# Peptides against a protein of PDB entry 4PAS, part 3

Target 1, 39 residues: chain A of PDB entry 4PAS
Amino acid sequence: SVNQASTSRLEGLQSENHRLRMKITELDKDLEEVTMQLQ
Target 2, 39 residues: chain A of PDB entry 4PAS as posed
Amino acid sequence: SVNQASTSRLEGLQSENHHLRMKITELDKDLEEVTMQLQ

## One batch from the design tools (peptide; made by RFdiffusion4, then SolubleMPNN)

Design b1_p18_1_s4
Fold by OpenDDE base, seed 1:
Structure b1_p18_1_s4 (fold): chain B 39 residues (1-39), chain A 18 residues (1-18)
Amino acid sequence: as target 1 above (39 residues)
Amino acid sequence: SELERLKKEKEELLEKLK
């Protein structure tokens, strides 16, 4: 149904948003490590 | 450098969140 398609779309976007935020957190940790190594 | 690569990747991911 239209409602099912809409909810599935939203859930997909929410999961992708979470994945991207987690990746950014990982990159921040990597950046911290590299920065420390350069000091 | 690895530092600049990671900074660029982070910026690209931030753009996807907008």
Scores: peptide ipSAE 0.199, ipTM 0.737, DockQ to the pose 0.978
Fold by OpenDDE base, seed 5:
Structure b1_p18_1_s4 (fold): chain B 39 residues (1-39), chain A 18 residues (1-18)
Amino acid sequence: as target 1 above (39 residues)
Amino acid sequence: SELERLKKEKEELLEKLK
Protein backbone atom coordinates (compact mmCIF):
# COMPACT_ATOMS: atom_id res chain seq x y z
CA SER B 1 0.00 0.00 0.00
CA VAL B 2 0.92 3.65 -0.21
CA ASN B 3 1.26 3.76 3.57
CA GLN B 4 3.56 0.74 3.58
CA ALA B 5 5.72 2.30 0.89
CA SER B 6 5.94 5.52 2.86
CA THR B 7 6.86 3.79 6.11
CA SER B 8 9.47 1.64 4.38
CA ARG B 9 10.99 4.74 2.81
CA LEU B 10 11.11 6.48 6.18
CA GLU B 11 12.79 3.48 7.77
CA GLY B 12 15.36 3.48 4.99
CA LEU B 13 16.05 7.17 5.47
CA GLN B 14 16.37 6.71 9.22
CA SER B 15 18.85 3.89 8.80
CA GLU B 16 20.87 5.90 6.30
CA ASN B 17 20.84 8.89 8.62
CA HIS B 18 22.20 6.72 11.40
CA ARG B 19 24.86 5.27 9.10
CA LEU B 20 25.99 8.73 8.06
CA ARG B 21 26.19 9.93 11.65
CA MET B 22 28.30 6.93 12.58
CA LYS B 23 30.61 7.57 9.65
CA ILE B 24 31.03 11.18 10.73
CA THR B 25 31.99 9.95 14.20
CA GLU B 26 34.57 7.65 12.66
CA LEU B 27 35.97 10.47 10.58
CA ASP B 28 36.26 12.69 13.63
CA LYS B 29 38.26 9.96 15.31
CA ASP B 30 40.46 9.56 12.26
CA LEU B 31 40.95 13.30 12.00
CA GLU B 32 42.04 13.43 15.61
CA GLU B 33 44.48 10.60 15.07
CA VAL B 34 45.97 12.17 11.96
CA THR B 35 46.21 15.53 13.67
CA MET B 36 48.08 13.99 16.57
CA GLN B 37 50.42 12.14 14.23
CA LEU B 38 51.20 15.32 12.34
CA GLN B 39 52.09 17.18 15.53
CA SER A 1 47.12 15.32 2.59
CA GLU A 2 45.17 12.65 4.42
CA LEU A 3 43.96 15.27 6.87
CA GLU A 4 42.46 17.43 4.15
CA ARG A 5 40.96 14.37 2.46
CA LEU A 6 39.19 13.35 5.65
CA LYS A 7 37.96 16.89 6.25
CA LYS A 8 36.50 16.99 2.77
CA GLU A 9 34.85 13.60 3.17
CA LYS A 10 33.28 14.71 6.44
CA GLU A 11 31.93 17.83 4.79
CA GLU A 12 30.40 15.75 2.00
CA LEU A 13 28.69 13.49 4.51
CA LEU A 14 27.35 16.48 6.42
CA GLU A 15 25.82 17.74 3.20
CA LYS A 16 24.00 14.42 2.78
CA LEU A 17 22.45 14.88 6.21
CA LYS A 18 20.91 18.20 5.22
Scores: peptide ipSAE 0.199, ipTM 0.737, DockQ to the pose 0.984
Fold by OpenDDE base, seed 4:
Structure b1_p18_1_s4 (fold): chain B 39 residues (1-39), chain A 18 residues (1-18)
Amino acid sequence: as target 1 above (39 residues)
Amino acid sequence: SELERLKKEKEELLEKLK
């Protein structure tokens, strides 16, 4: 149904959004570590 | 809408990952 399709799309966007935020957090940590090592 | 808000935020995060 239209409602089921909309719900599935929203849930997909929410899960992907969370994944990207976690990935950015990990990258920021890695960048900080590399920066510290180069100093 | 909530859906469009999440889409926009996702696009912004994708750009940050590049």
Scores: peptide ipSAE 0.150, ipTM 0.694, DockQ to the pose 0.106
Fold by OpenDDE base, seed 2:
Structure b1_p18_1_s4 (fold): chain B 39 residues (1-39), chain A 18 residues (1-18)
Amino acid sequence: as target 1 above (39 residues)
Amino acid sequence: SELERLKKEKEELLEKLK
């Protein structure tokens, strides 16, 4: 149904959003480590 | 540098979140 398609799309976007946020967190950690190593 | 590469990657990911 249209509702099922819409909810599935939203769930996909939410999962991708979460994945991207987690990747940003990892990058922030990596950036901190590199910054410390460069000091 | 690795630092600049990571900064750029982060910026690209932030753009995807918009």
Scores: peptide ipSAE 0.204, ipTM 0.740, DockQ to the pose 0.984

Design b1_p18_2_s1
Fold by OpenDDE base, seed 1:
Structure b1_p18_2_s1 (fold): chain B 39 residues (1-39), chain A 18 residues (1-18)
Amino acid sequence: as target 1 above (39 residues)
Amino acid sequence: SRLEELKKEKEELLKKLE
């Protein structure tokens, strides 16, 4: 149904958003590590 | 540099969130 399609899309976007945020967190940790190594 | 590449990748991911 239209509602099922809409909810499925939203859930997909929410999961992708979370994945991207987690990846950014990982990159921030990597950046911190590299920065420390350069000091 | 590795630092520069990581910053670039982060910027690309931030763009996807916008």
Scores: peptide ipSAE 0.244, ipTM 0.768, DockQ to the pose 0.972
Fold by OpenDDE base, seed 3:
Structure b1_p18_2_s1 (fold): chain B 39 residues (1-39), chain A 18 residues (1-18)
Amino acid sequence: as target 1 above (39 residues)
Amino acid sequence: SRLEELKKEKEELLKKLE
């Protein structure tokens, strides 16, 4: 149904959003490490 | 540099959240 399609899309977007946020957190830690090594 | 590569990757990911 239309409602099922909409909810499935939302759930997909929410999971992708979470994945991207976690990757950004990982990169921030990598950036911190590299910055410290360059000091 | 490795630092600039990581900054670029982060910027690309931030664009996907917009």
Scores: peptide ipSAE 0.252, ipTM 0.771, DockQ to the pose 0.964
Fold by OpenDDE base, seed 4:
Structure b1_p18_2_s1 (fold): chain B 39 residues (1-39), chain A 18 residues (1-18)
Amino acid sequence: as target 1 above (39 residues)
Amino acid sequence: SRLEELKKEKEELLKKLE
């Protein structure tokens, strides 16, 4: 149904959004480490 | 450099969130 399709799409977008945010957090940590190593 | 590579990757990910 249209409701099932809409909810599935929303859940997919929410999970991807969360995944991207987590990856950004990891990259920030990596950036911090690399910055320290370059000092 | 590794630093610039990570910065570019982060920027690409931020763009996906927009």
Scores: peptide ipSAE 0.247, ipTM 0.770, DockQ to the pose 0.978
Fold by OpenDDE base, seed 5:
Structure b1_p18_2_s1 (fold): chain B 39 residues (1-39), chain A 18 residues (1-18)
Amino acid sequence: as target 1 above (39 residues)
Amino acid sequence: SRLEELKKEKEELLKKLE
């Protein structure tokens, strides 16, 4: 149904949003690690 | 994007570590 298609799309966008946020968090940690190694 | 900014900064720091 139209509603099912809309909800599935939203779930996909939500999961992608979460994935991207987690990746940014990982990069922040990597940046911190590298910064510490340079000190 | 914020992601690309972090990747770029990370790469620059890694380069300094070499």
Scores: peptide ipSAE 0.168, ipTM 0.739, DockQ to the pose 0.116

Design b1_p18_4_s3
Fold by OpenDDE base, seed 5:
Order: structure tokens, then C-alpha cells, then sequence
Structure b1_p18_4_s3 (fold): chain B 39 residues (1-39), chain A 18 residues (1-18)
């Protein structure tokens, strides 16, 4: 039970971390595109 | 475009604070 709860918590945090990293990559691409259009 | 740039910077800052 305790090990299952800790594993499920870690998996949730790893999934959210991955989602946030992908969102940052998307935003950096959009920022580059808008910056290039302003040059 | 400048408005959109500021919106994207703000959204990135909000994501980095999570």
C-alpha cells in the first residue's frame, strides 16, 4: 500500500514534468517564430 | 505581434513556476 501510493505519486509527477517540458518547448518555438517576424 | 510576444513570455513564466 505505502509503496504503491509512493510509486503512483512519482508516476504522476513524472507525467506532469514531461507535460510541462513539452509545453515549454512549444512556447519556445512560438517565441522564436514571433521574434523572427519582428526582425 | 509585440502583444503576442508578451503573452507567450507570460505563459512561459507561468509554466516555469509550476
Amino acid sequence: as target 1 above (39 residues)
Amino acid sequence: LQKKLQELKKEKEEVLKK
Scores: peptide ipSAE 0.301, ipTM 0.782, DockQ to the pose 0.864
Fold by OpenDDE base, seed 4:
Structure b1_p18_4_s3 (fold): chain B 39 residues (1-39), chain A 18 residues (1-18)
Amino acid sequence: as target 1 above (39 residues)
Amino acid sequence: LQKKLQELKKEKEEVLKK
């Protein structure tokens, strides 16, 4: 149904948003570590 | 290390554009 397709799309976007946020947090940690090593 | 820093910055920018 249209509702099921909309729900599945929202769940996909929510999971991808979470994945991307976790990846940004990881990259920020790695950036901090490399920056500290360069100082 | 400078190369690695630039690679991580580029990867972060690519993630932020998604």
Scores: peptide ipSAE 0.304, ipTM 0.783, DockQ to the pose 0.895
Fold by OpenDDE base, seed 3:
Structure b1_p18_4_s3 (fold): chain B 39 residues (1-39), chain A 18 residues (1-18)
Amino acid sequence: as target 1 above (39 residues)
Amino acid sequence: LQKKLQELKKEKEEVLKK
């Protein structure tokens, strides 16, 4: 149904949003480590 | 280390554009 297609799309966008947020957190940790090594 | 810092900054910018 139209509602099932809309809910499945929202769930896909929510999972991708979570994945991208976790990747940003990882990159910020790595940036902090390299920055500390340069000080 | 400076090269690695620049690579990580570039990768973060690419993720933020998603």
Scores: peptide ipSAE 0.304, ipTM 0.784, DockQ to the pose 0.860
Fold by OpenDDE base, seed 2:
Structure b1_p18_4_s3 (fold): chain B 39 residues (1-39), chain A 18 residues (1-18)
Amino acid sequence: as target 1 above (39 residues)
Amino acid sequence: LQKKLQELKKEKEEVLKK
Protein backbone atom coordinates (compact mmCIF):
# COMPACT_ATOMS: atom_id res chain seq x y z
CA SER B 1 0.00 0.00 0.00
CA VAL B 2 2.67 2.60 0.98
CA ASN B 3 4.84 1.54 -1.99
CA GLN B 4 1.81 1.72 -4.32
CA ALA B 5 0.96 5.23 -3.08
CA SER B 6 4.60 6.31 -3.58
CA THR B 7 4.77 4.80 -7.10
CA SER B 8 1.42 6.39 -8.08
CA ARG B 9 2.70 9.77 -6.79
CA LEU B 10 5.93 9.39 -8.78
CA GLU B 11 4.00 8.43 -11.95
CA GLY B 12 1.80 11.52 -11.50
CA LEU B 13 4.87 13.76 -11.09
CA GLN B 14 6.54 12.16 -14.13
CA SER B 15 3.39 12.73 -16.22
CA GLU B 16 3.17 16.37 -15.09
CA ASN B 17 6.90 16.87 -15.76
CA HIS B 18 6.43 15.49 -19.28
CA ARG B 19 3.40 17.77 -19.85
CA LEU B 20 5.38 20.82 -18.67
CA ARG B 21 8.35 19.91 -20.91
CA MET B 22 6.04 19.57 -23.92
CA LYS B 23 4.49 22.97 -23.10
CA ILE B 24 7.98 24.53 -22.94
CA THR B 25 8.80 23.00 -26.35
CA GLU B 26 5.60 24.48 -27.82
CA LEU B 27 6.32 27.90 -26.31
CA ASP B 28 9.89 27.85 -27.66
CA LYS B 29 8.52 27.06 -31.14
CA ASP B 30 6.00 29.91 -30.88
CA LEU B 31 8.74 32.26 -29.62
CA GLU B 32 10.96 31.32 -32.58
CA GLU B 33 8.07 31.91 -35.02
CA VAL B 34 7.21 35.34 -33.56
CA THR B 35 10.92 36.28 -33.43
CA MET B 36 11.33 35.30 -37.09
CA GLN B 37 8.26 37.40 -38.02
CA LEU B 38 9.83 40.41 -36.23
CA GLN B 39 13.02 40.15 -38.36
CA LEU A 1 3.92 40.90 -32.52
CA GLN A 2 6.15 42.45 -29.83
CA LYS A 3 3.27 42.17 -27.37
CA LYS A 4 2.76 38.51 -28.32
CA LEU A 5 6.50 37.84 -27.89
CA GLN A 6 6.42 39.30 -24.38
CA GLU A 7 3.29 37.28 -23.51
CA LEU A 8 4.95 34.02 -24.64
CA LYS A 9 8.12 34.84 -22.65
CA LYS A 10 5.99 35.50 -19.57
CA GLU A 11 4.03 32.25 -20.02
CA LYS A 12 7.31 30.29 -20.41
CA GLU A 13 8.67 31.83 -17.20
CA GLU A 14 5.48 30.85 -15.34
CA VAL A 15 5.74 27.24 -16.61
CA LEU A 16 9.44 27.03 -15.60
CA LYS A 17 8.47 27.98 -12.00
CA LYS A 18 6.32 24.83 -11.66
Scores: peptide ipSAE 0.301, ipTM 0.783, DockQ to the pose 0.941

Design b1_p18_6_s2
Fold by OpenDDE base, seed 4:
Structure b1_p18_6_s2 (fold): chain B 39 residues (1-39), chain A 18 residues (1-18)
Amino acid sequence: as target 1 above (39 residues)
Amino acid sequence: SKKLEELKKEKEELLKKL
């Protein structure tokens, strides 16, 4: 149904948004580690 | 550091997708 397609698309976008946020957090940690190694 | 600049660029590209 149109509603099922819309909900599945929203769930896909929410999961991708969560994945991207987690990757940004990982990169922030890696940047902190590299910054400390350069001191 | 080249590695620091690579990580900054990767973060910037991910932020553009949010």
Scores: peptide ipSAE 0.034, ipTM 0.528, DockQ to the pose 0.966
Fold by OpenDDE base, seed 5:
Structure b1_p18_6_s2 (fold): chain B 39 residues (1-39), chain A 18 residues (1-18)
Amino acid sequence: as target 1 above (39 residues)
Amino acid sequence: SKKLEELKKEKEELLKKL
């Protein structure tokens, strides 16, 4: 149904959004670690 | 859907930071 397709698309965007947020957090942590190692 | 468009825009913003 149109509702099922819309729900599955929303869930896919939510999961990818969460993945990208986690990757940004990881990169921010890596940047912090590199910054500390260079001091 | 407004919520779908919001999540799409946020994903696009996060992709630009990678």
Scores: peptide ipSAE 0.041, ipTM 0.553, DockQ to the pose 0.095
Fold by OpenDDE base, seed 2:
Structure b1_p18_6_s2 (fold): chain B 39 residues (1-39), chain A 18 residues (1-18)
Amino acid sequence: as target 1 above (39 residues)
Amino acid sequence: SKKLEELKKEKEELLKKL
């Protein structure tokens, strides 16, 4: 049970880390698009 | 676990950018 709880917590951190990386990539793309529109 | 702490640190760094 302790090992299962630790594994589930690790998987939750991995999935959230991936989500945050994807969100940063999206924001960087949006910033690039806005920058090009302002030129 | 070292891996768990590494992922926590990385998540914290990413949260600071949002």
Scores: peptide ipSAE 0.042, ipTM 0.558, DockQ to the pose 0.093; fails the geometry check
Fold by OpenDDE base, seed 1:
Structure b1_p18_6_s2 (fold): chain B 39 residues (1-39), chain A 18 residues (1-18)
Amino acid sequence: as target 1 above (39 residues)
Amino acid sequence: SKKLEELKKEKEELLKKL
């Protein structure tokens, strides 16, 4: 149904948003470590 | 509809940071 398709799209965007936030957190940590090593 | 569009926009902003 239209409602099922909308729900599945929302869930897909929520899961991908979470994955991207985790990747940003990882990159921020790596940047902090590199910055500390260069000081 | 509004919540779906908000999550699309947030995903787009996160993709620009990668």
Scores: peptide ipSAE 0.043, ipTM 0.557, DockQ to the pose 0.095; fails the geometry check

Design b1_p18_6_s3
Fold by OpenDDE base, seed 1:
Structure b1_p18_6_s3 (fold): chain B 39 residues (1-39), chain A 18 residues (1-18)
Amino acid sequence: as target 1 above (39 residues)
Amino acid sequence: SERLQELKKEKEELTKKL
């Protein structure tokens, strides 16, 4: 149904959003470590 | 640092997808 398709799309976007946020957090840690090593 | 620039670029690209 249209509702099922919309729900599945939202769940996909929510999971991708979470994945992206976790990767950004990892990159922020890596950036901090590299910045510290360059000082 | 090339590594620092790469990480900043990757973060920017990921942020644009949010």
Scores: peptide ipSAE 0.250, ipTM 0.782, DockQ to the pose 0.968
Fold by OpenDDE base, seed 5:
Structure b1_p18_6_s3 (fold): chain B 39 residues (1-39), chain A 18 residues (1-18)
Amino acid sequence: as target 1 above (39 residues)
Amino acid sequence: SERLQELKKEKEELTKKL
Protein backbone atom coordinates (compact mmCIF):
# COMPACT_ATOMS: atom_id res chain seq x y z
CA SER B 1 0.00 0.00 0.00
CA VAL B 2 2.83 2.44 0.81
CA ASN B 3 4.61 1.51 -2.44
CA GLN B 4 1.35 1.85 -4.42
CA ALA B 5 0.68 5.30 -2.93
CA SER B 6 4.26 6.37 -3.72
CA THR B 7 4.09 5.08 -7.32
CA SER B 8 0.68 6.72 -7.94
CA ARG B 9 2.03 10.03 -6.58
CA LEU B 10 5.12 9.76 -8.79
CA GLU B 11 2.99 9.02 -11.88
CA GLY B 12 0.84 12.07 -11.10
CA LEU B 13 3.92 14.28 -10.72
CA GLN B 14 5.44 12.88 -13.94
CA SER B 15 2.26 13.59 -15.92
CA GLU B 16 2.02 17.13 -14.53
CA ASN B 17 5.73 17.72 -15.21
CA HIS B 18 5.22 16.61 -18.83
CA ARG B 19 2.15 18.87 -19.20
CA LEU B 20 4.06 21.85 -17.79
CA ARG B 21 7.05 21.24 -20.09
CA MET B 22 4.77 21.06 -23.13
CA LYS B 23 3.08 24.33 -22.12
CA ILE B 24 6.46 26.02 -21.61
CA THR B 25 7.49 24.89 -25.12
CA GLU B 26 4.27 26.38 -26.52
CA LEU B 27 4.91 29.65 -24.67
CA ASP B 28 8.47 29.80 -26.02
CA LYS B 29 7.01 29.56 -29.53
CA ASP B 30 4.46 32.29 -28.76
CA LEU B 31 7.21 34.48 -27.27
CA GLU B 32 9.30 34.04 -30.42
CA GLU B 33 6.33 35.00 -32.62
CA VAL B 34 5.43 38.07 -30.54
CA THR B 35 9.10 39.13 -30.42
CA MET B 36 9.30 38.92 -34.22
CA GLN B 37 6.08 40.96 -34.57
CA LEU B 38 7.49 43.69 -32.29
CA GLN B 39 10.66 44.02 -34.40
CA SER A 1 4.64 44.82 -25.27
CA GLU A 2 1.88 43.92 -22.80
CA ARG A 3 1.29 40.57 -24.55
CA LEU A 4 5.02 39.75 -24.43
CA GLN A 5 5.15 40.61 -20.72
CA GLU A 6 2.09 38.42 -20.00
CA LEU A 7 3.63 35.42 -21.80
CA LYS A 8 6.96 35.89 -19.97
CA LYS A 9 5.15 36.04 -16.62
CA GLU A 10 3.10 32.92 -17.42
CA LYS A 11 6.26 31.03 -18.44
CA GLU A 12 7.99 32.09 -15.21
CA GLU A 13 5.06 30.89 -13.09
CA LEU A 14 4.93 27.52 -14.89
CA THR A 15 8.72 27.08 -14.62
CA LYS A 16 8.48 27.54 -10.82
CA LYS A 17 6.12 24.53 -10.67
CA LEU A 18 8.66 22.19 -12.28
Scores: peptide ipSAE 0.248, ipTM 0.780, DockQ to the pose 0.968
Fold by OpenDDE base, seed 4:
Structure b1_p18_6_s3 (fold): chain B 39 residues (1-39), chain A 18 residues (1-18)
Amino acid sequence: as target 1 above (39 residues)
Amino acid sequence: SERLQELKKEKEELTKKL
């Protein structure tokens, strides 16, 4: 149904958003580590 | 550091996709 398609699309976007946020958090840790190594 | 610049660029590109 239209509602099922809309829900599945929203869930996909929410999952991707979460994945991107987790990757950004990982990169922030990597950036901190590299910054400390440069001191 | 080239590595620091690469990580900053990657973070910027991912942030634009949010």
Scores: peptide ipSAE 0.247, ipTM 0.780, DockQ to the pose 0.971
Fold by OpenDDE base, seed 3:
Structure b1_p18_6_s3 (fold): chain B 39 residues (1-39), chain A 18 residues (1-18)
Amino acid sequence: as target 1 above (39 residues)
Amino acid sequence: SERLQELKKEKEELTKKL
């Protein structure tokens, strides 16, 4: 149904959003480490 | 640092996908 297609799409976008946020958090830690090593 | 610049670019490109 239209509702099932819409809910499945939203769940996919929510899971991707979470994955991207977790990767950004990892990169922020890497950036902090590299910045500290350059000081 | 090339490494610092690479990480900043990667973060920017991922942020655009949010």
Scores: peptide ipSAE 0.246, ipTM 0.780, DockQ to the pose 0.951

Design b1_p18_6_s4
Fold by OpenDDE base, seed 4:
Structure b1_p18_6_s4 (fold): chain B 39 residues (1-39), chain A 18 residues (1-18)
Amino acid sequence: as target 1 above (39 residues)
Amino acid sequence: MEKLEQLKKEKEELLKKL
């Protein structure tokens, strides 16, 4: 149904948003580590 | 320096996808 397609699309966008946020958090840790190694 | 700039650029490209 239109509702099922809309729900599945929202769940896909929510999962991708979560994945992107997790990857940004990993990069922030890597940036902190590299910054400490440059001090 | 190169690794730090690479990670900053990767973060900027990910922020554009949010």
Scores: peptide ipSAE 0.292, ipTM 0.779, DockQ to the pose 0.968
Fold by OpenDDE base, seed 5:
Structure b1_p18_6_s4 (fold): chain B 39 residues (1-39), chain A 18 residues (1-18)
Amino acid sequence: as target 1 above (39 residues)
Amino acid sequence: MEKLEQLKKEKEELLKKL
């Protein structure tokens, strides 16, 4: 149904949003490490 | 320096996808 397609799309967007947030947190750690190595 | 700017740019491109 249109509702099932909309819910599956939302779940996909939620999972991608979570993945992107986790990758941003990893990059913030890597940025901190590289910043400390440059001091 | 180059690695730091690469990571900053990668973070910026990921933030645009949120």
Scores: peptide ipSAE 0.289, ipTM 0.778, DockQ to the pose 0.981
Fold by OpenDDE base, seed 1:
Structure b1_p18_6_s4 (fold): chain B 39 residues (1-39), chain A 18 residues (1-18)
Amino acid sequence: as target 1 above (39 residues)
Amino acid sequence: MEKLEQLKKEKEELLKKL
């Protein structure tokens, strides 16, 4: 149904949003570590 | 330097997808 397609799309976007946020947090840690190594 | 700029660029590309 239209509702099922909308729900599955939202769940996909929520999962991708979570994945992207976790990767940004990892990169922020890596950026801090590399910044400290360059001082 | 190169690794830092690579990580900054990767973060910028990820922020554009949010």
Scores: peptide ipSAE 0.296, ipTM 0.781, DockQ to the pose 0.970
Fold by OpenDDE base, seed 2:
Structure b1_p18_6_s4 (fold): chain B 39 residues (1-39), chain A 18 residues (1-18)
Amino acid sequence: as target 1 above (39 residues)
Amino acid sequence: MEKLEQLKKEKEELLKKL
């Protein structure tokens, strides 16, 4: 149904948003570590 | 320095996808 296609699209976008947020958190940690190594 | 700027750029490109 149109509702099932819309819910599956939203779940896919939520999963990608979560993945991107996790990767940003990893990069923030890597940035902190590299910044500390440059001091 | 180069690695730090690469990681900053990668973070910026990921933020544009949110």
Scores: peptide ipSAE 0.291, ipTM 0.778, DockQ to the pose 0.973

Design b1_p18_7_s1
Fold by OpenDDE base, seed 2:
Structure b1_p18_7_s1 (fold): chain B 39 residues (1-39), chain A 18 residues (1-18)
Amino acid sequence: as target 1 above (39 residues)
Amino acid sequence: LKEKLEELKKEKEKVLKE
């Protein structure tokens, strides 16, 4: 149904948003570690 | 280490532009 397609699309966007946020958090930790090693 | 820092910054910039 149109509602099922809309729900599945929203769940896909939410999972992708979560994946991207987690990747940014990991990169920020790696950046902090490398920055600390350069000081 | 400086090269690795710039690589990580470029990777973060790519993710932010997805």
Scores: peptide ipSAE 0.283, ipTM 0.776, DockQ to the pose 0.830
Fold by OpenDDE base, seed 1:
Structure b1_p18_7_s1 (fold): chain B 39 residues (1-39), chain A 18 residues (1-18)
Amino acid sequence: as target 1 above (39 residues)
Amino acid sequence: LKEKLEELKKEKEKVLKE
């Protein structure tokens, strides 16, 4: 149904948004570590 | 280390533009 397709699309976008947020958190941790090593 | 810092900044910028 149109509603099922819309729900599945939203769930896909939510999972991708979560993946991207986790990747940013990891990159920020690595940036902090490298920054501390340069101080 | 400075090169690695710039690589991580570029990777973060790519992810933010997705």
Scores: peptide ipSAE 0.287, ipTM 0.780, DockQ to the pose 0.884
Fold by OpenDDE base, seed 4:
Structure b1_p18_7_s1 (fold): chain B 39 residues (1-39), chain A 18 residues (1-18)
Amino acid sequence: as target 1 above (39 residues)
Amino acid sequence: LKEKLEELKKEKEKVLKE
């Protein structure tokens, strides 16, 4: 149904948003560590 | 280390543009 397709799309976007946020947090931590080592 | 810093910045820039 249209509702099922919309729900599955939202769940996919929510999981992808979470994945991307976690990846950004990891990269920011690694950037901070490398920056600190360069100072 | 400088090369690694620039690599990480480029990776972050790619993720932010997805």
Scores: peptide ipSAE 0.286, ipTM 0.779, DockQ to the pose 0.885
Fold by OpenDDE base, seed 5:
Structure b1_p18_7_s1 (fold): chain B 39 residues (1-39), chain A 18 residues (1-18)
Amino acid sequence: as target 1 above (39 residues)
Amino acid sequence: LKEKLEELKKEKEKVLKE
């Protein structure tokens, strides 16, 4: 039970970390595109 | 375009502070 709870918590944090990293990558691409259009 | 740039910067700042 304790090991299952810790594993499920880690998997949730890993999934959220991945989601956030993908969102940052998307935003950085959009920022680069808009910055290039302003040059 | 400048407004859009500032919106994207603000959104990135929100995500980094989660």
Scores: peptide ipSAE 0.288, ipTM 0.779, DockQ to the pose 0.870

## One batch from the design tools (peptide; made by RFdiffusion4, then SolubleMPNN)

Design b1_p20_2_s1
Fold by OpenDDE base, seed 1:
Structure b1_p20_2_s1 (fold): chain B 39 residues (1-39), chain A 20 residues (1-20)
Amino acid sequence: as target 1 above (39 residues)
Amino acid sequence: SELEATEKEIEEAKEELEKL
């Protein structure tokens, strides 16, 4: 149904949002490490 | 270098954000 397709799209976007937030945290740490190595 | 690896990961993350 249209409602099932909308729910599956929302669940996919929520999963991707979580993945991207974890990746931002990883990249922030890696940038901190690079910054420390350049000092 | 670790910098080049991090720059690559940032570009990959931007490409994933643009697909949303």
Scores: peptide ipSAE 0.040, ipTM 0.586, DockQ to the pose 0.049
Fold by OpenDDE base, seed 2:
Structure b1_p20_2_s1 (fold): chain B 39 residues (1-39), chain A 20 residues (1-20)
Amino acid sequence: as target 1 above (39 residues)
Amino acid sequence: SELEATEKEIEEAKEELEKL
């Protein structure tokens, strides 16, 4: 149904949003390490 | 270098954001 397709799309976007937030946290740590080496 | 690795990871993350 249209509702099932919309729910499945929302769940996919929520999962991807969580993955991207975890990747941002990883990149923030790697940038902190690079910044520490350049100082 | 660690800088080059981080720059590559940032570019890969930008490409993933553009697909949303």
Scores: peptide ipSAE 0.039, ipTM 0.580, DockQ to the pose 0.045
Fold by OpenDDE base, seed 3:
Structure b1_p20_2_s1 (fold): chain B 39 residues (1-39), chain A 20 residues (1-20)
Amino acid sequence: as target 1 above (39 residues)
Amino acid sequence: SELEATEKEIEEAKEELEKL
């Protein structure tokens, strides 16, 4: 149904949003490590 | 449609974030 397709699309976007947030957290940690090495 | 334009903007933003 149209509602099932819309729900499946939202679930896909939510899973991808989670993946991207985890990648940002990894990059923030790498930047913190570089900042500590420069001090 | 306005919906199709917004969907395109979301896909473009997603593609940029996926490169990180």
Scores: peptide ipSAE 0.039, ipTM 0.467, DockQ to the pose 0.053
Fold by OpenDDE base, seed 5:
Structure b1_p20_2_s1 (fold): chain B 39 residues (1-39), chain A 20 residues (1-20)
Amino acid sequence: as target 1 above (39 residues)
Amino acid sequence: SELEATEKEIEEAKEELEKL
């Protein structure tokens, strides 16, 4: 149904949003390490 | 280098954001 497709899309977007937030946290750490090496 | 690795990861993350 349209509702099932919308729910599955929302769950997919929520999972992807969580994954992307974890990747941003990893990148922030890697940038901190690079910044520390450049000092 | 860690810089090259971070630059690659930033580009991969941008490509993933553009697919949303």
Scores: peptide ipSAE 0.040, ipTM 0.588, DockQ to the pose 0.048

## One batch from the design tools (peptide; made by RFdiffusion4, then SolubleMPNN)

Design b1_p21_4_s4
Fold by OpenDDE base, seed 3:
Structure b1_p21_4_s4 (fold): chain B 39 residues (1-39), chain A 21 residues (1-21)
Amino acid sequence: as target 1 above (39 residues)
Amino acid sequence: LQEKIEQLKKEKEELLEKLKQ
């Protein structure tokens, strides 16, 4: 149904949003580590 | 090390743009 397709789309976007936020947190840690190696 | 910082910044910017979709 249209409602099932909309729910599955939202769940997919929520999962991708979480994945992207976790990867940004990892990149911020990697940036901090490399920045400390330049000091 | 500087090249690696610029690569990580670019990757972060691309991921932030994907969050705006």
Scores: peptide ipSAE 0.318, ipTM 0.785, DockQ to the pose 0.964
Fold by OpenDDE base, seed 4:
Structure b1_p21_4_s4 (fold): chain B 39 residues (1-39), chain A 21 residues (1-21)
Amino acid sequence: as target 1 above (39 residues)
Amino acid sequence: LQEKIEQLKKEKEELLEKLKQ
């Protein structure tokens, strides 16, 4: 149904949002580690 | 190491832009 398609789209966007936030946190850690290696 | 920092910063900016949708 139209409602099921809208719900599945929202769930997909929420899952992608979570994935992107987790990857940003990983990159911030990698940036900190490499920055410390330059000191 | 400096090039690796700039690569990671660029990847982070691309992910932040995807997060704004």
Scores: peptide ipSAE 0.324, ipTM 0.787, DockQ to the pose 0.975
Fold by OpenDDE base, seed 2:
Order: C-alpha cells, then sequence, then structure tokens
Structure b1_p21_4_s4 (fold): chain B 39 residues (1-39), chain A 21 residues (1-21)
C-alpha cells in the first residue's frame, strides 16, 4: 500500500541517518587520534 | 599525517552532505 511504501521509506532514511552519524563519530575519533600524533 | 587529516575531513564533509539529503 502507499502507507507501507511511505513507512518503508522512512525506516530506510532513519537507518541511513543512524549509519551516517555513526560513521561521522568514527571519523571524528580518527581525526582526534591523527591530530594527537602531530603534537 | 596532514594528508590523512585532509582525507578524513573530506570524507566527513561528503557524509554531512548525505545527511542533508
Amino acid sequence: as target 1 above (39 residues)
Amino acid sequence: LQEKIEQLKKEKEELLEKLKQ
């Protein structure tokens, strides 16, 4: 149904948003580590 | 190390643009 397609789209966007936020957190940690190695 | 910082910053910017979708 249209409602099922809309729900599945929202769930897909929510999961991708979470994945992207987790990857940004990983990159921020990697940036901190490399920055500390330059000190 | 500086090149690695610039690579990580670029990757982070690309991910931030994907969040703006």
Scores: peptide ipSAE 0.320, ipTM 0.786, DockQ to the pose 0.959
Fold by OpenDDE base, seed 1:
Structure b1_p21_4_s4 (fold): chain B 39 residues (1-39), chain A 21 residues (1-21)
Amino acid sequence: as target 1 above (39 residues)
Amino acid sequence: LQEKIEQLKKEKEELLEKLKQ
């Protein structure tokens, strides 16, 4: 149904949003580590 | 190390743009 397709799309976007946020947190840690090595 | 910082910043910016959808 249109509702099922919309729900599955939202769930996909929510999972991708979570994945991207986790990767940003990892990059912020890596940036902190490399920045501390330059100090 | 500076090149690695610029690479990580670029990757972060690309991921932030993906979050805007």
Scores: peptide ipSAE 0.320, ipTM 0.785, DockQ to the pose 0.961

